# Peptides against a protein of PDB entry 5FRP, part 20

Target 1, 225 residues: chain A of PDB entry 5FRP
Amino acid sequence: VEWTESIPQIIATREDISKELNQALAKTFIDSDPRVRRTSVMIFNKVPVTEIWKNITNKAIYTSLLHLAREKHKEVRELCINTMAKFYSNSLNEIERTYQNKEIWEIIDTIPSTLYNLYYINDLNINEQVDSVIFEYLLPFEPDNDKRVHRLLTVLSHFDKKAFTSFFAFNARQIKISFAISKYIDFSKFLNNQESMSSSQGPIVMNKYNQTLQWLASGLSDSTK

## One batch from the design tools (peptide; made by RFdiffusion4, then SolubleMPNN)

Design b2_p27_5_s2 (from b2_p27_5, 12 letters changed)
Fold by OpenDDE base, seed 1:
Structure b2_p27_5_s2 (fold): chain B 225 residues (1-225), chain A 27 residues (1-27)
Amino acid sequence: as target 1 above (225 residues)
Amino acid sequence: LQKEIEKLREEQQKEYNELLEKLEKEL
């Protein structure tokens, strides 16, 4: 733990990290202690993306980071998902594709597929987190149409079949959620009108309102678990 | 175990889609 905590400062102060240090760092991502794995993931949050690409040259570190997205330890997994999504976005914005970094880009380009494949775990907490990182980091709001299309094509260009299917399912779900929210608002307005509530439609709308609420709630994770 | 998880996923997704279709018809 203590050794791994010193790595961000070493990366910030040294222009070139030795091969031996990269090999030692790679071992911390597969350590049996979740605190060590957590500290290793935090390196990607504490060090600027340009310095990470410059100093972390062992491809096994990047591969191991992606594997932690499916880790059993909840805190490490959640941190890893946020970290890899942010790192992907920052890399696209700040890192040029060169011959020297080609092998690392081949790994980083799989981050979108790795994230979209997490929907198959069918865990509500994971689903909510993946939804969040998609909107924040993978496919953020971009007013420039050309930039938005280019980002979308970049994200999709390395999808496996499962990730592509998950992508379409995600988009379809978002449309359905939007529709359900719109109906919830309409039913709420109807039920707040005393004349409407006293009508023959009052009980029918109340039932639809409750069904809509139940459906919306079923998509939310239990905050107690 | 992965096959069983995938089967459970397909079943839950089917249940979710059926519930959505019911809601879309009722809304």
Scores: peptide ipSAE 0.018, ipTM 0.474, DockQ to the pose 0.065; fails the geometry check
Fold by OpenDDE base, seed 5:
Structure b2_p27_5_s2 (fold): chain B 225 residues (1-225), chain A 27 residues (1-27)
Amino acid sequence: as target 1 above (225 residues)
Amino acid sequence: LQKEIEKLREEQQKEYNELLEKLEKEL
């Protein structure tokens, strides 16, 4: 733990992280202690992306980071999912593709697929987190159409078949949620009108309102668990 | 080639629908 905690400072101050240090760091990602794994993931949050790419050259570290997205330890998994999504976004924004970093990019380009494949676990908490990181890091709001399309194409260009399927399912779900929210608003307006509520349609709309609420609520994870 | 592409599209659509159903059950 203590050794791993020192790594961010070393990376920030040194340009020549040795092969040995990279090998040692790679081992921390597969350590039996979840605290060590957590600390290792935090390196990617604490160190500037440019310095990580410069100093962390062992591909096994990046591969191991991606594997932690499916870890059993909840805290480490959740941290890893956020970290890898953010790291991907930062890398796209700040790191040029060169011949020298090609092998690392081949791994980093799989981050979107790795994240979208987490939907197949069928866990509400994981799904909610993946939804969040998609909107925050993978496909953030971009007012420039050309930039938005370019980012989208970049993300999709390395998808496996399962990731594509997951992507379409995600989008379809978002459309359904949007529709449900719209209906919730409409039903709420109707029910708030006394004349409408007293009409023959009142009970029908109330039933639809309750169904809509139940559907919307079922998609929310229990934040207490 | 066209038949193979069509088969792949059908398989992808099936997988998509199955995933949607799973996601809807969770929602």
Scores: peptide ipSAE 0.016, ipTM 0.390, DockQ to the pose 0.035; fails the geometry check
Fold by OpenDDE base, seed 4:
Structure b2_p27_5_s2 (fold): chain B 225 residues (1-225), chain A 27 residues (1-27)
Amino acid sequence: as target 1 above (225 residues)
Amino acid sequence: LQKEIEKLREEQQKEYNELLEKLEKEL
């Protein structure tokens, strides 16, 4: 009898502790010290996704994480972008959609839109990072067509209008880059053939090769910045 | 600022498309 009477108090105490912990954690995401914010973001990288979903129940933490994608501090921002993309992918793979976690999923489902909206900042470093996380986490290469389509539909299903526009622009750019890379390879093969280089076409192909390289390079951020 | 960024993005996309069309014609 006494043990049964203590269980509600223990549950209530744990819920209170969990609530207090969540409230305390929520404050760390908006801390003035970038190191504190960084440490908070790292929780999502260090703790298994299943444990995050179980223990972090305050929606404000997730919303705050997403807001850090536009943070002024470069290191925190970059970490946040990688973290949220990875967390999204892991969540899709490992977390079931339930009634209890619905409110959190409503936030997590906005991660793709949040990321694609970063292209509107028009920062080359941000663009490169977003490109990277899209290919790594949002829309990874999947040889299974059904899985690939399902993932794509999942990502797109919560897009805002701006994210859709950004998505189409991204895809158009990727097609163009792919074409340029293909031509780069063709020109490289031609130039590696001594007989071809000695031909009247040699200088023409060299010029096209250089133009292709310049074009490809123009889309890359300066590694020094 | 957001409108200006959107405009810059559209301009960048236009320049990118023009550059690609030029490359496609020259290749």
Scores: peptide ipSAE 0.020, ipTM 0.498, DockQ to the pose 0.061; fails the geometry check
Fold by OpenDDE base, seed 2:
Structure b2_p27_5_s2 (fold): chain B 225 residues (1-225), chain A 27 residues (1-27)
Amino acid sequence: as target 1 above (225 residues)
Amino acid sequence: LQKEIEKLREEQQKEYNELLEKLEKEL
């Protein structure tokens, strides 16, 4: 634990990390102690992405990071999911693709697939977290259309079949949620109009409003349905 | 939602596969 906790400082102060140090770090990701694994994941949060790419050259470290997304220990898993999503986004924004880092990029490019494949676990908490990191890191709001499209294409280009299927299912769900929200707004506007409320449609719209709310609440609270 | 997601996956599976194949060729 203590050794692993020192690694961020070492990376920050060194231009290059020895092969031996990389090998030692790789072992910490598979340590039996969840605290060690947690600390290892935290390296990716504490060290700038550019320094990580520069100093962590052992591909096994990146592979091991991705594997922790399915770890038994909840805290480590949750941390890993957030960390890898953020790391992916930062890498896309800040790291150029070169011949030297190609092998690492081949691993990093699988992060979206790794995340979308977590939906198949059918765990509510995992699903909610994956939803969150998709919107925050994988496909964030981008006002520039070209950048947004480029990011989308980048994410999709490395999908496996299962991830692609999950992607479309996710989007379909979002469309339905959006539609329900639109209805909620329309019904709310109707109900806020006194003349409309006094009409024969008043009770009907009230019922639809309640149904819409129930559907939204159910859909947003339980991603397993 | 999971049940609905699964239905959507099944219904569009062919389209998804075709799109995936196109993307793989472009890489």
Scores: peptide ipSAE 0.019, ipTM 0.481, DockQ to the pose 0.083; fails the geometry check

Design b2_p27_6_s4
Fold by OpenDDE base, seed 3:
Structure b2_p27_6_s4 (fold): chain B 225 residues (1-225), chain A 27 residues (1-27)
Amino acid sequence: as target 1 above (225 residues)
Amino acid sequence: DELEKLLKELLEKLEEILKEFEELKKE
């Protein structure tokens, strides 16, 4: 009974902390000092994603985070790009979509598009960073084909036209290769299993294996030209 | 400097809240 009485106080404390956090962060993300902005971004790196979603409820903060991807200050920009990509991935993995957090998700769902749009800046360093975070956080290697496809579809579902264009220009080929490699590995494992080779599925798998090899060979040859 | 201090304090509070939540779930 006593613990139940403490719950309202804990909730009240949490609300107060959340309010203070939202007020402070709204200001710090747009502060003129790059160090302050950097520190603000670091909150999203240091605090668990679940707690961020719980305590940061002001949509303007998330919008401000995304804007820092085009920040003039190189260090802040680079940090922001890494942070938002990681935050996106963690959110997809750990945060459920609810009616209450819908407005925040609408912003977070634009992160992939925001990142791919950075290719239009035509900066080599930015491009390399975008490539890195895409394959580290947005579209990481996933051995489960269904999960990988689901992630890909999720990422692409909110693309604007420019993001799609960039995706096809820079990353679509690599993604296709990744899928093919996954299939190749599966087929190789199958071929190594003697029981599977004796099955009625053996010839079918062999055919698919050969097709995959041919596809991989052709795709890799085009990249070396 | 003041804003940085505030942010650090807020981070600490968030960590405390997280710990409390984890404890409550085990309960």
Scores: peptide ipSAE 0.019, ipTM 0.367, DockQ to the pose 0.010; fails the geometry check
Fold by OpenDDE base, seed 5:
Structure b2_p27_6_s4 (fold): chain B 225 residues (1-225), chain A 27 residues (1-27)
Amino acid sequence: as target 1 above (225 residues)
Amino acid sequence: DELEKLLKELLEKLEEILKEFEELKKE
């Protein structure tokens, strides 16, 4: 009976500790020393995503993380961009959307837009980094077409208008090429099957195959320029 | 400097916990 009475106190104490930790961490993200800010960002990089979501409940911390993507200090900015992209991807893969974490997800769902908006800074180094993290973390290569499409739709579902514009300008063509390559492979496999070529669908598939080849050829030529 | 130190200590502790967890998974 005495043990049961101690459980609420322990939970309350943990909540208090968590609150204090969150408050302290919130301060470190906005610290004047770039080294402190860097270390703060590294928490998101080193700690498993599940533990972060469990222990970091102050939304201000996540907001601050996103703001660091536009920080003047180059090293911290670059680290932040990589970290937030990776964190987004890991969150999508490992964290369920619940009523309790809705407020945090509302912030995390803005990461794609935050990243794509960095293209408007018109800095070549930033653009290259954004390209890199998009294809590494936001829209990674996925052999399963359904999963790939689902991820794409998830990313796009929270875009602002500026992010959409950037997406179409910088990444949409590459994504389309990826899908076309997948279709090319499928058509190639189909064409190699002699039994399938003799079917009534043969001419239709051949036409689609040729269209895909033409599209790929045009796309590849543009990418080499 | 003090905040940085505390944060580093926290990170180190978290890393230790993670290491322990990974070791337990191998057992």
Scores: peptide ipSAE 0.019, ipTM 0.346, DockQ to the pose 0.010
Fold by OpenDDE base, seed 1:
Structure b2_p27_6_s4 (fold): chain B 225 residues (1-225), chain A 27 residues (1-27)
Amino acid sequence: as target 1 above (225 residues)
Amino acid sequence: DELEKLLKELLEKLEEILKEFEELKKE
């Protein structure tokens, strides 16, 4: 009962902190000192995503975060790229879309495009980092095909033309391989569990299985070159 | 330097609030 009495005080404190935080962060993200910018980005790493969404309501802060992906200072840029990718993934998993947070989601939904557009810089280090965060956070390995497809569709839903081009160039093939592997596993399990391939579906499954194998074989051969 | 300090203080306050909230949930 005593803890319930403390809730109003906590809420009041959060509101005050939110106001100050929004005022401060709007300035710190564009500060001339890289250390200040770094510290600003670190807030998004240290504070749970749910609390970030609750306390940071100024859309300009999120916009500024995304701009740091092209930061001149290497350390800040690298931190920002990792942070925004992780934040995007966590937001998709933990934050509901509401009328109140619509404007923020409109910005956050551009993170995938923002990241894929970094490929056009033609920097090997940036490319490697983008690859890493895509497979770690944006399009992580998911054994459930439906969930994986849903995530993919979500990520692609806000792509601009440039992002699509980059996606097809760098990641589309890898994603297809992952799907093929999943299907291979499914078909293998199916074949092992079916005592009698005498069902009308047997030949259809076998055909799909063979197509998957051929596709996998072709993909693996290209990776060895 | 002043802005960085302020930011750190705000972060610390948020962490404290979160800690308190988690402790209250366990009660």
Scores: peptide ipSAE 0.018, ipTM 0.361, DockQ to the pose 0.010
Fold by OpenDDE base, seed 4:
Structure b2_p27_6_s4 (fold): chain B 225 residues (1-225), chain A 27 residues (1-27)
Amino acid sequence: as target 1 above (225 residues)
Amino acid sequence: DELEKLLKELLEKLEEILKEFEELKKE
């Protein structure tokens, strides 16, 4: 009986610890010492993505992480760019989108745009790094056509106008978007013919496709204006 | 059949959009 009474207190204590941790981490990301900022970024590299999502609930931390992509300190910036790209990829692969984590996902979904916007800095070293992380983490080589198309559509669906422009300038030719879409159609046909494939992914991909098309259409209308 | 039709239409639209973007870059 005494043990059961202590459980709520333990849970409350854990929540308090989590809150304190989040508050402390939020401060370390904006610390004046680059070494402290670097260490903060390394948390996202060292801790499994599932644990990060579970324990880091302060959206300001994620926002701060993304901001470090434009950090003046070269080492911190480079680390951040690699970290956020990898974190994005891992999140897409391992974290389910729920109502509870929606606010965090809204931030994480901006990572592709954040990265592509770095091309506008017009720094050769940054450009090379962005190229590297795009092909390693954002749009990795995927032999499965369905997965490849799904990833591409996911990335494109959250682009801002500048990111989209950069994408076409730097990466669109390599990705062969038209080819990817064609493969998506083939996949959709396959899904319709096979009753055994989890029907749940089809609608999700279709939704992403529609979002991408709407976004592309909107972008074109703005450019012709 | 309806889904296939929809996807084809979407593909056509996307291809059109991509073509327009390429044309704009040549300008």
Scores: peptide ipSAE 0.000, ipTM 0.251, DockQ to the pose 0.111; fails the geometry check

Design b2_p27_7_s2
Fold by OpenDDE base, seed 1:
Structure b2_p27_7_s2 (fold): chain B 225 residues (1-225), chain A 27 residues (1-27)
Amino acid sequence: as target 1 above (225 residues)
Amino acid sequence: KEIEKELEELEELKKEEEELEKEFKEL
């Protein structure tokens, strides 16, 4: 733990990290202690993306980071998912593709596929987190149409078949949620009108309102688990 | 299966919307 906590300062102060230090850091991502794994993931949050790419040259570190997205330890997994999504976005914005960094880019370009494949775990907490990081980091709001399309094509260009299927499911679900929210608003307006509530349609709209609420609630994670 | 179930639920929601919009236009 203490050794790994010193790594962000070492990366920030040294222009070149030794091969031995990279090998030692790679071992911390597979440590049996969740606290060591957590501290290792935090390096990617504490150090600027440009300094990470410059100093962390061992491809096994990046591969091991991606594997922690399926970690059994909830806190480490959640931290890893947020960290890898943010790191992907920052890398696309700040890191040029060169011959020297090609092997690292081949790993980083699999982050979107890795995240979309987490939907197959069928865990509501994981699904909500993946939804959040997609909107924040993978496919953020971009008003420039050409930039938005280019980003989308970049994200999709390395998808496996499962990630494509998950991507289409995600978009279909978002359309449904938007539609259900629209109907919830319409039913709420109807039920708040006393004349409408006294009509023959009052009981029918009340039933549809309750069904819409139940559907929306079924997609939420249990905050107690 | 889950995507098919989701698509089926969207078609049901759209059908319920079209029925509601007809009912609201008839009111």
Scores: peptide ipSAE 0.023, ipTM 0.559, DockQ to the pose 0.036; fails the geometry check
Fold by OpenDDE base, seed 4:
Structure b2_p27_7_s2 (fold): chain B 225 residues (1-225), chain A 27 residues (1-27)
Amino acid sequence: as target 1 above (225 residues)
Amino acid sequence: KEIEKELEELEELKKEEEELEKEFKEL
């Protein structure tokens, strides 16, 4: 733990991290103590993306980070999913593709596929988290159409077949959620009008409103679990 | 399975919408 906690400062202060340090860091991602694994993941959050790419050259570190997305320890897994999604987005924005970093990019470019493949675990908490990181980091809202399309094409360009299937299922679900939200708004407006509530349609719209709410709620993870 | 069920439930919601929009246009 203590050694791994010192790594962010070492990476931030040194221009070149020794091969030995990279090898030692790689071992911390597979440590039996979840606190060590957690601290290792936190390096990617505490150190600027440019310094990570410069100093962490051992491929096994990046591969091990991606493997922690399927970690049994909930806290480590959740941290890893957020970390890798953010790291992917930051890398796309700040890191140029060079011959020297090509082999690391080959791993990083699999992050979207890795994340979309988590939907096959069929865990509601994982699904919700993956939904969140897709909107926040992978496919953020971009008002510029060309930038938005370029980002989308970049994300999709390294998908495996399962990730593509998951992507289409995700988008279909999002369209439906959007529709249900639109109906929730329309029904809410109707029910807030006293004249409309007193009409013969009042009870019908109330029923549809309740059904819409139940549907929206069924897609949410139980915050108590 | 859950996504497919959500898919079916929302096709039903979409049909209910199209019916509601027809009822609103006839009023």
Scores: peptide ipSAE 0.023, ipTM 0.573, DockQ to the pose 0.036; fails the geometry check
Fold by OpenDDE base, seed 3:
Structure b2_p27_7_s2 (fold): chain B 225 residues (1-225), chain A 27 residues (1-27)
Amino acid sequence: as target 1 above (225 residues)
Amino acid sequence: KEIEKELEELEELKKEEEELEKEFKEL
């Protein structure tokens, strides 16, 4: 733990981390102690993306980071998912594609596919987190149409078949959620009108309002679990 | 399975809502 906690400062202060340090760091991502794995993932959050790309040259570190997205330890997994999504976004924005960094880019370009493949785990907490990181980091709001399209094409260009299927399912779900929210608002307005509530449609709308709420709630993870 | 189930539930919800929209337009 203590050694791994020192690594962010070493990366931030020293240019050209030794091969030995990279090899030692790679071992921390597969450590049996989840605290060591957590601390290792935090390096990608504490160190600027440019310094990570410069100093972390062992491809096994990046591969191991991606594998932690399926980690059994909830806290490490959640941290990893957020970290890899953010790291992907920052890399696209700040890191040029060169011949020297090609092998690392080949790994980093699989991050979107890795994330979209997490939907097949069929875990509500994972699904919510993946939804969140898609909107925050993978496909953020971009008012420039050309940049938005370019980002989308970049994200999709390395998808496997499962990731594409998951992407289409995600978009279909988002449309349905948006529709359900719209109807929740409409039903709420109807039920808040005393004349409408007293109409023959009042009980019908109340039932559909309750169904819509139940549906919206069923798609949410239990924050207590 | 759950995404497929959620998609099915949402398709049912959408049908119920399309029926509601018809009823609301008739009000």
Scores: peptide ipSAE 0.024, ipTM 0.592, DockQ to the pose 0.038; fails the geometry check
Fold by OpenDDE base, seed 5:
Structure b2_p27_7_s2 (fold): chain B 225 residues (1-225), chain A 27 residues (1-27)
Amino acid sequence: as target 1 above (225 residues)
Amino acid sequence: KEIEKELEELEELKKEEEELEKEFKEL
């Protein structure tokens, strides 16, 4: 733990992280103690992306980070999912593709596929987290159409077959959620009008309102579990 | 074995999505 906690400061202050330090860091991602694994993931959050790419040259570190997305320890998994999504986004924005970093990019380019493949676990908490990191980091709101399309094509260009299927399922679900929210708003407006509530349609709209709320609620994870 | 399990998981996700669509169209 203590050694791994020192790594962010070392990376921020030194231009040359030794091969030995990279090898030692790679071992911390597979440590039996979840606190050590957590601290190792936190390096990617505490150190600027440019310094990570400069100083972390061992491919096994990046591969091991991606494997922690399926970690049994909930806290480490959740941290890893957020960390890898953010790191992917920051890398696309700040890191040029060169001959020297090609082999690391081959791993980083699989982050979107790795995240979309988590939907196959069929866990509501994981699904919500993956939804969140997609909107925040993978496919953020971009008002420039050319930049938005370029980002989308970059994300999709390295998908496996499973990730493509999960991507289509995700988008179909988001359209349904958007439609449900629109109907919830329409029904709420109708029910807030006293004349409309007193009409023959009042009970029918009330029933549809309740069904819409139940459907929206069924897609939410129980925050208590 | 792994590919078959992957196809089964894909069919289950598609079924859940179709059920959610059906429930939502019945609204």
Scores: peptide ipSAE 0.019, ipTM 0.542, DockQ to the pose 0.037

